# Peptides against a protein of PDB entry 4AID: the designs that were tried, part 15

Target 1, 242 residues: chain A of PDB entry 4AID
Amino acid sequence: FDIKRKTIEWGGKTLVLETGRIARQADGAVLATMGETVVLATAVFAKSQKPGQDFFPLTVNYQEKTFAAGKIPGGFFKREGRPSEKETLVSRLIDRPIRPLFVKGFKNEVQVVVTVLQHDLENDPDILGMVAASAALCLSGAPFMGPIGAARVGWVDGAYVLNPTLDEMKESKMDLVVAGTADAVMMVESEIQELSEEIVLGGVNFAHQQMQAVIDAIIDLAEHAAKEPFAFEPEDTDAIKA

## One batch from the design tools (peptide; made by RFdiffusion4, then SolubleMPNN)

Design b1_p9_3_s3 (from b1_p9_3, 6 letters changed)
Fold by OpenDDE base, seed 2:
Structure b1_p9_3_s3 (fold): chain B 242 residues (1-242), chain A 9 residues (1-9)
Amino acid sequence: as target 1 above (242 residues)
Amino acid sequence: ALPKKPYVL
């Protein structure tokens, strides 16, 4: 087993990104841990485009499996169901920032699967799932111009809080999820209680600053563990203008 | 040959 691990302190918590132990059949696979919350992200991509493929076929599936659900608020989700509302929302949170970072003209099927393996009841697996998905894509060799980082920002007692616990979030006037690259904010999702635009914009900036350590951690992991980049040459789109 | 840098920016 060629296990590679990156560990950082992030928002007063230990973030661990691990590859090489699990899901070795995937193009990329990352086990991410924050506190006792554990997620597995896998990235798989087709090595050819389907005939007649006209759009980029990216599928992102976030799932909270029943074996993790012994500690997940909301109880035992059955294996054989439509995604929950949460699973659907988090799948979109992961999809939104990663989709635009694929090389233009890449239309090979890409599947990102994030599976919650453990939940500590403090650290929400959504942010961890975003980070893990980014890392798995960066390891995969897919033509993905990542990494993305992600952060949740709360507003508690007149201060920004990075990745507030589920209990701290009860006292938070803001639930702000941000995802971005080193250079750009790619996605914002926010629920806000009577806060100024200035505080919200400050929260976006705070999130983008705080996610840099995660981006750097994914880069460091990728330098050690990434597969060779998939040789993708976009078809010369100049030939379609004749 | 230097390993091709991943598509990581």
Scores: peptide ipSAE 0.055, ipTM 0.645, DockQ to the pose 0.249
Fold by OpenDDE base, seed 5:
Structure b1_p9_3_s3 (fold): chain B 242 residues (1-242), chain A 9 residues (1-9)
Amino acid sequence: as target 1 above (242 residues)
Amino acid sequence: ALPKKPYVL
């Protein structure tokens, strides 16, 4: 099997992006690992538009399946049920920054599925899921003008912390999730406890700077492992400045 | 072989 792997040091942790081992039937598939947290992102897109499709049919589904519960104390068998509040929120966090990056006029069905395979109870799989979804889309050949990076920023002991642990987050005055491209911030989601706007804006800038290493890692992986770009001509060629 | 430039910028 042709397995491609990119490994970087990111926020004092090893980030691994792997493709070619699992989910080969998907258009793109990435195993992402940080610590002992492991996610699988898969991207699948239809090769034709449905007749009368008026909107871009992107579906993002993040799932913390009970297979991770082998290490989660108290994770007894929740059968396939309604998404948790967390799964619903993280699905939206992934959707928001990627949706605008599809080529205008592309209305083929796209499905992104992020599955948490393992959780170490230290590294939250949400940021890892965003990164993995971005990588899977870049590998897929879909007309996606990615990659996105993502980062969580905390404010602990008067400093920014990149991707704080779940324990560090208890002491953090900020939970700031940022996603963006190399050039632009695409999404900000923030929970803030009594911090100045200056600290928050500085956190967005810090996140955007720190995610560049992830963007570069996805590009390097895509150069070695991406499928051929899907032949798609956008309806509005004037919007694509090459 | 053209480098497989994904739709990545």
Scores: peptide ipSAE 0.023, ipTM 0.617, DockQ to the pose 0.253
Fold by OpenDDE base, seed 4:
Structure b1_p9_3_s3 (fold): chain B 242 residues (1-242), chain A 9 residues (1-9)
Amino acid sequence: as target 1 above (242 residues)
Amino acid sequence: ALPKKPYVL
């Protein structure tokens, strides 16, 4: 196994991004760990467009499998086959920031699958899943103009908290999820309890600043482990409308 | 030919 690993300290926790051990059949695959929460992101893309494909067919699927549910209270009743509300929400949180970053005119099928392998009950797999999905896409050779970073921001005792634990979130007046590139915020999702717009905007800026270390870690991993870029030339659609 | 830079920004 040619295992590549990047490790950073992030929000007082060790973030590990690993590739080359698991899911080697995917175009990109990243095992991401924060605390004892572990996710596997895989990216797979079709090498051709389907005939008559009018839109970009990106599918994102976040899954918390029952073998991880030995640590997740209530996991025993997830009937195989329907995403939970959380799985549906997190799939959208991953989809929203990555979808705009594919090269215009790319209409090959892309599938991103994030699987929670372990949950520590402190570190939410959603942020880790966003980071892992970004990394897996960057490794895949797909025409994806990433990476994205992601962060959750809490507001506890009058301060911003990066990636609050599930226990710290009970005391938080803000659940702010931000995703972005190095240069731009791509997505904001927020649940807020009577906070000023100034505090919220400050939270977005804080998240965007704090995710730079993750973006840099994904870039460093990709430099050492990315596949050759898929040869994609968008059809010059400007020439046919004249 | 330099390898085509990855699509990573």
Scores: peptide ipSAE 0.049, ipTM 0.628, DockQ to the pose 0.279
Fold by OpenDDE base, seed 3:
Structure b1_p9_3_s3 (fold): chain B 242 residues (1-242), chain A 9 residues (1-9)
Amino acid sequence: as target 1 above (242 residues)
Amino acid sequence: ALPKKPYVL
């Protein structure tokens, strides 16, 4: 097994990104761990465009599978049918920042699947899922101009907290999820209780600064484990308008 | 062999 692993300290917690042990049939696959929360992200992309494909067919699917139900809040036997509200929301949180980063004109089918394997009831798997999805895409060889980092920011006892625990979040006046590249914020999602715009903007900046270590960790993993880039040249769409 | 470069690098 050619297992590659990157480990960093992040917000006082150990983040582990691992590839090469599981899901080897995917284009990219990353096992990400923070605390005792564990997610598997897989990226798969089609090597050709479907005839008549007019839009970019990206699908993101976040899943809290029943085998982890002994460690996932609300883990009653969900029938294999409809995603929960949480699974739908987190799938969208992952989709939003990654969708704009695909090379313009790429219309091959892309599937990102994030599966929660374990939940510690402290570290939310959504942020970890965003990081793992980014890493899996960077390893895949897909024309993805990542990585993205992600962070949750709380406001507890008059200070910013990076990736607050589920218990710290009960005392937080802010739930701020940020995703971005090294250079730019790509997505903000926020629930705020009576905080100034200055504190919220400071939270976005804090998140973007704190995610740089994760971006660097994904780059380092990709340098050692990425597939060769898929040979994709964007069609010169300007030549068809003459 | 050149190290595998992601699209990112």
Scores: peptide ipSAE 0.060, ipTM 0.658, DockQ to the pose 0.191

Design b1_p9_3_s4 (from b1_p9_3, 6 letters changed)
Fold by OpenDDE base, seed 5:
Structure b1_p9_3_s4 (fold): chain B 242 residues (1-242), chain A 9 residues (1-9)
Amino acid sequence: as target 1 above (242 residues)
Amino acid sequence: ALPKPPYVL
């Protein structure tokens, strides 16, 4: 197996991005680890557009299923069925920043699946899932103008905290999730308790700065492990002045 | 030409 791995220190934790061991049948597949939290992201795209396809058919599915339940105290076998509220929200958190980064006119079906394999009860798999999904898309050969990075920012004891633990988040006055490219913020989601707009805007900037190391790590992984770009020419070239 | 992503050499 040609296993490629990138490891970085990020927010005082080791982030590992791995490809080539699992889900090799996907267009892109990344196993991402932070602490003992582990996610698998897979990206699959259709090699043709469906006749009459008028919109970009991107689907994102984040799942915290029964595979992690062996390590989550109180994670009884929830029957596979309806996504939880969390799974639905995190699927949207991943969808929002990646959707605009596909080449205009690309209307082939794209499926991103993020599966939580392990949860350490300290590191939330949502940010890790966003990073893994970005990496899987960059490896896939899909016409995706990523990578995105992602970060959670807390406000604890009058300071910004990058990717606070679930316990630190109980003391945090901010839950700020940011996703972006090297050049731009693409998505902000925030829950804020009694903080100034200045602190919040500073949190967005802090997140965007801190995610650059993740973006660079995804690029380095992709330079070594990406598939050849899918040969795609958009029908409406008049709107894509390079 | 389509813009190349930064990881496409």
Scores: peptide ipSAE 0.040, ipTM 0.706, DockQ to the pose 0.392
Fold by OpenDDE base, seed 3:
Structure b1_p9_3_s4 (fold): chain B 242 residues (1-242), chain A 9 residues (1-9)
Amino acid sequence: as target 1 above (242 residues)
Amino acid sequence: ALPKPPYVL
């Protein structure tokens, strides 16, 4: 197997991005690990547009599969049923920053699936899922103008904390999830407890700075493992003027 | 030409 791996230290934790071992049938596939939390992101896209397709058909599906080796919180046989509230929310967190980054006029079906394979009960798989989805899209050859990075920022003991543990988050006055490109913040989601706007804006800036190492790691992985870009010509020439 | 992603050399 031609396994490509990028490893970085990120917020005092080891982040590993790996491709080439599993899900090789996808257009892009990334196994991402932080601590003992493990996610698989897969990206698949149609090589043609459906007749009469008027909108960009992107679907994002985040899944916490209870059968992943007994290390997933939530212990009951959830049948292949309706997504949990968490799975629905995290699917939206991944969708929001990636959707705007597809080339205008691309209307081929895109499916991003993020599967939690292991959860350490310390590192939340949502941020890791965002990073893995970004990396999988960058490897896929889809006309995706990523990568995105993502970060969670806490406010603990009067300081910013990058990707606080689930236990540190109980003491945090801020749950701030940020996603962005190298150049721009694309998405903010926040729950704030009695903090100034200055601290919150500082948290967004801190997140955007800290995600650059992840963006660079995805680029380095993609330079060594990305598929050739899909030959796509948009029907509308106004998309070529960017 | 469409803009190339930064990871496409």
Scores: peptide ipSAE 0.071, ipTM 0.726, DockQ to the pose 0.411
Fold by OpenDDE base, seed 2:
Structure b1_p9_3_s4 (fold): chain B 242 residues (1-242), chain A 9 residues (1-9)
Amino acid sequence: as target 1 above (242 residues)
Amino acid sequence: ALPKPPYVL
């Protein structure tokens, strides 16, 4: 087993990104841990385009498995079936920032699956899932111009809090999820209670600053564990000179 | 040239 691991301190918590132990059949696979919350992200991409494929066929599936819910009081007996509202929303949170980072003209099928394996009831697996999905794509050899980082920002007692716990979020006047590259904010999703635009914009900047350590950690992991880039040549190279 | 990801040396 060639296990590669990156560990960083992030928002006063240990973030661990690991590859090489599980899901070795995927193009990229990352086990991400923060606190006792654990997610598995897998990235798989087709090595050819389907005939007549006119759009980029990216599918993102975030899943909270029933076995991960064993610590959740009142644990939802998710029947095998339709994604929950949460799973649908988090799948979109992961999709939104990654979709524009694929090389233009790449129309091979890409599947990103994020599976919650454990939940500590403090650290939400959504942010961790975004980070893990980014890392899995960077390891995959897919023509993905990541990494993305992600962060949740709260506003508690008149200060920004990076990745507030579920209990701290009850006191937070802001639920701000940001995803971005090193250079750009790619996605913002926010629920805000009576805060100024200045505080919100400051929260976006705070998130983008705080996610740099995660971006750097994904890069370091990819330098040690990424597959060779998939030999992709788009038919129309002039469309890439923008 | 195809853009290289920042992690591809």
Scores: peptide ipSAE 0.080, ipTM 0.726, DockQ to the pose 0.415
Fold by OpenDDE base, seed 1:
Structure b1_p9_3_s4 (fold): chain B 242 residues (1-242), chain A 9 residues (1-9)
Amino acid sequence: as target 1 above (242 residues)
Amino acid sequence: ALPKPPYVL
């Protein structure tokens, strides 16, 4: 087994990105670990466009598996089949920043699946899932202009906290999720309790700064483990309008 | 030429 692994210290926690052990049938596959929270991201893309495809067919699915539910608060045996509200929300959080980064004119089907394998009750799988999805796309050979990083920022005792624990979040006046590239913020999602615009903007900047170490870790992993880029030339759709 | 991702040397 040729296993490639990148390990960094991030917000006082060890982040591990691993490829080559499982899901080898995917175009890209990453196991991401922070604390005892573990996610698997897989990226698969079609090698041709479907006849009559007029839009970019990206599907993102975040899933919490029932075997992880023994450590998820409120883990009733949800009958297999309907995504929870959380799973639907996190799927959108992953989709929003990655969708704009595909090469214009690419209309091959892309499927990203993020599966929570383990939850420690401290580290939320959503941020880890965003990072893992970014890494899996970078490994895949798809025409994806990533990586993205992601971070959650809290405001606890008058300070920014990177990726607060679920317990620290109970005392936080801010739940700020940011995703971006090395150069730009791509997505902000925020729930805020009576904080100034200055504190919120400072939180976005803090998140974007703190995610650079994750972006660099994905790049380093991709340099050592990415597939060859898929040979894609966009059809010159402007030539059909003349 | 397609833009190269930052990890494509």
Scores: peptide ipSAE 0.055, ipTM 0.716, DockQ to the pose 0.391

Design b1_p9_4_s1 (from b1_p9_4, 4 letters changed)
Fold by OpenDDE base, seed 4:
Structure b1_p9_4_s1 (fold): chain B 242 residues (1-242), chain A 9 residues (1-9)
Amino acid sequence: as target 1 above (242 residues)
Amino acid sequence: MPPVNPYAL
């Protein structure tokens, strides 16, 4: 197995991005670990557009497997079928920042699947899933103008906390999820308890600064492990309107 | 170095 791994310290935790061991049949596949939380992101894209495809067919599916949920006290057997509310929300959190980063005119089917393999009950797999999905896309050769980073920001005892634990989040006055590129914030999602706009904007900036180390880690992994870029030339749609 | 991915920012 040609296993490539990037390891960084991030918010006082070890983030590991690994490729080459699992899901080698995907265009991109990344095993991401933070603490004892483990996610597998896979990216697959069609090598042709479907006839009559008018929109970009991106599907993001975040899923928590029962084996990861079996370590969560009270994890009822989620019957195979409908995504949980969390799985639906996290799938949207991943979709929102990545969708605009595909090359304009690319209408090949793209499927991103994030699977929670392990949960430590401290590190939420959603942020890790966003990072892993970004990395998997960058490795895939898809026409994706990533990477994105992601971060959760809490506000605990009058300070910003990067990726608060589930226990620290109980004391947090903010649940701020940010995703962005090196240069731009692409998505903000926030639940806020009686905080000023200044604190929230400061949280967005803090998140964007803290995600740079993750972006750099994805770039370094991609430099070593990315597939050849898919040869895609956008059809000049402006030439048909003249 | 040229970007390893021409789609990478």
Scores: peptide ipSAE 0.026, ipTM 0.681, DockQ to the pose 0.245
Fold by OpenDDE base, seed 3:
Structure b1_p9_4_s1 (fold): chain B 242 residues (1-242), chain A 9 residues (1-9)
Amino acid sequence: as target 1 above (242 residues)
Amino acid sequence: MPPVNPYAL
């Protein structure tokens, strides 16, 4: 197996991005680990557009598999077929920042699947899932203008905390999830308790600074393991208006 | 700008 791996220290935790061991049938596949939380992201895209396709058909599916039951809180009896509220929310958190980064006019079907394989009860799989989905898309050859990074920011004991544990989050006055490129913030989701706008804006800036190491790690992994870019020519949308 | 992704189109 030609396994490529990037390892970085991130927020006092080891982040591992691995490709080439699992899901080789996908266009891109990344196994991401932080602590003992483990996710598999897969990206698959159609090599042609469907006749009459008028919108970009991106589907993002975050899922906690039943084989991870007992390693994931609340996993004991998920019936196949309906996402939980958590799975629906996290699927949207992953979708929101990646959707705008596809090349304009690309209308081939894209499916991103993030599967939680293990949960340590400290590191939330949502941030790790966002990072893994970004990495899987960058490896896929899809016309995706990523990578994105992601970070959660807490406010604990009067300081910003990068990716607070689930226990540290109980004492946090902020749950701020940020996703972005190297140059731009693409998404903010926040729950805030009695904090100034200055502290919140400082949290967004802190997140964007801290995610650069993840963006660089995805680029380094892609340089060593990405597929050739899919040959896509955007339709000249100006020629249809004449 | 350095390419944000070396495989971005």
Scores: peptide ipSAE 0.024, ipTM 0.664, DockQ to the pose 0.181
Fold by OpenDDE base, seed 1:
Structure b1_p9_4_s1 (fold): chain B 242 residues (1-242), chain A 9 residues (1-9)
Amino acid sequence: as target 1 above (242 residues)
Amino acid sequence: MPPVNPYAL
């Protein structure tokens, strides 16, 4: 097996991005680990557009499998069949920043699946899932203008905390999720308890600075393991309006 | 040189 791995220190934790071991039938596949939390992201895209396709058919599915539920708080046997509220929310958090980064006019079906394989009860798999999805797309050869990074920022004891643990989040006055490219913030989602706009804006800037190491790690992994880019030229849709 | 993904920023 040709296994490629990137390892970085990130917020005082080891982040590992790995490809080439699992899901080799996908266009891109990344196993991401932080602490003992482990996620698998897969990206698959159609090599042709469906006849009559008028919109970009991106589907993002985040899922917490029942074998990880032995370590998930409140993990009573979910009968297989409907995403939880958390799974639906995290699927949207992943979708929002990646959807705008596809080349305009690309209307081939794209499926991103993020699966939680293990949860340590400290590191939330949502941020790790965003990073893994970005990496899987960059490896896939899809016309995706990534990578994105992602970070969670807390406010604990009058300071910013990068990717606070689930226990540190109980004392946090901020739950700020940021996703972006090297150059731009693409998405902000925030729950805030009576903090100034200055502290919140400082949190967005802190997140964007701290995610650069993750963006660089995805680029380095892609340089060593990406597939050949899919040859896509957008049809000049401006030529049909004359 | 590995192929630079032309879609990677």
Scores: peptide ipSAE 0.024, ipTM 0.676, DockQ to the pose 0.226
Fold by OpenDDE base, seed 2:
Structure b1_p9_4_s1 (fold): chain B 242 residues (1-242), chain A 9 residues (1-9)
Amino acid sequence: as target 1 above (242 residues)
Amino acid sequence: MPPVNPYAL
């Protein structure tokens, strides 16, 4: 087993990104941990395009397994079948920032699956799932121009808080989820209570600054554990304009 | 050095 691990301190919590122990059949697989919250991200991509494929077939599935909820008082017995509203929303939060980062013309099927394995009831697995999905894609060899970082920003007692706990979020006037590359903000999702636009924009900047350490951690993990890049040459679409 | 993934920025 060639297990690679990156560990950083992030927002006063230990973030661990690990590969090589689990899901070795995937193109990329990352076990991410923050506190006692644990997610597995897997990336799989087809090595050929389907005949007549006209769009990029990216599927992102975030899943909270019932066994991970074993610490949640009143834990929803999720019936097998339909994604919950949360799972659907978080799948979109992961999809939105990663979709535009695939090389133009790549139309091979890509599947990203994020599975919550453990939940500590303090650290929401959504941000951790975004980070893990980014890392799994960077390890996969897929033509993905990542990494992305992600952060949640709260506003508690007149200050920005990076990745507030579920309890701190009850006191927060802001739930701001940001995802981006080193250079760009790719996605913002926000719920705000009576805050100025200046505070919200400052929160986006704070998130983008704070996610750099995560981006760097994914790069360092990828340098040690990424697969060889998939040889993808986009068809010269400029030759069709003659 | 393994080639840095040319898709990883």
Scores: peptide ipSAE 0.024, ipTM 0.686, DockQ to the pose 0.238

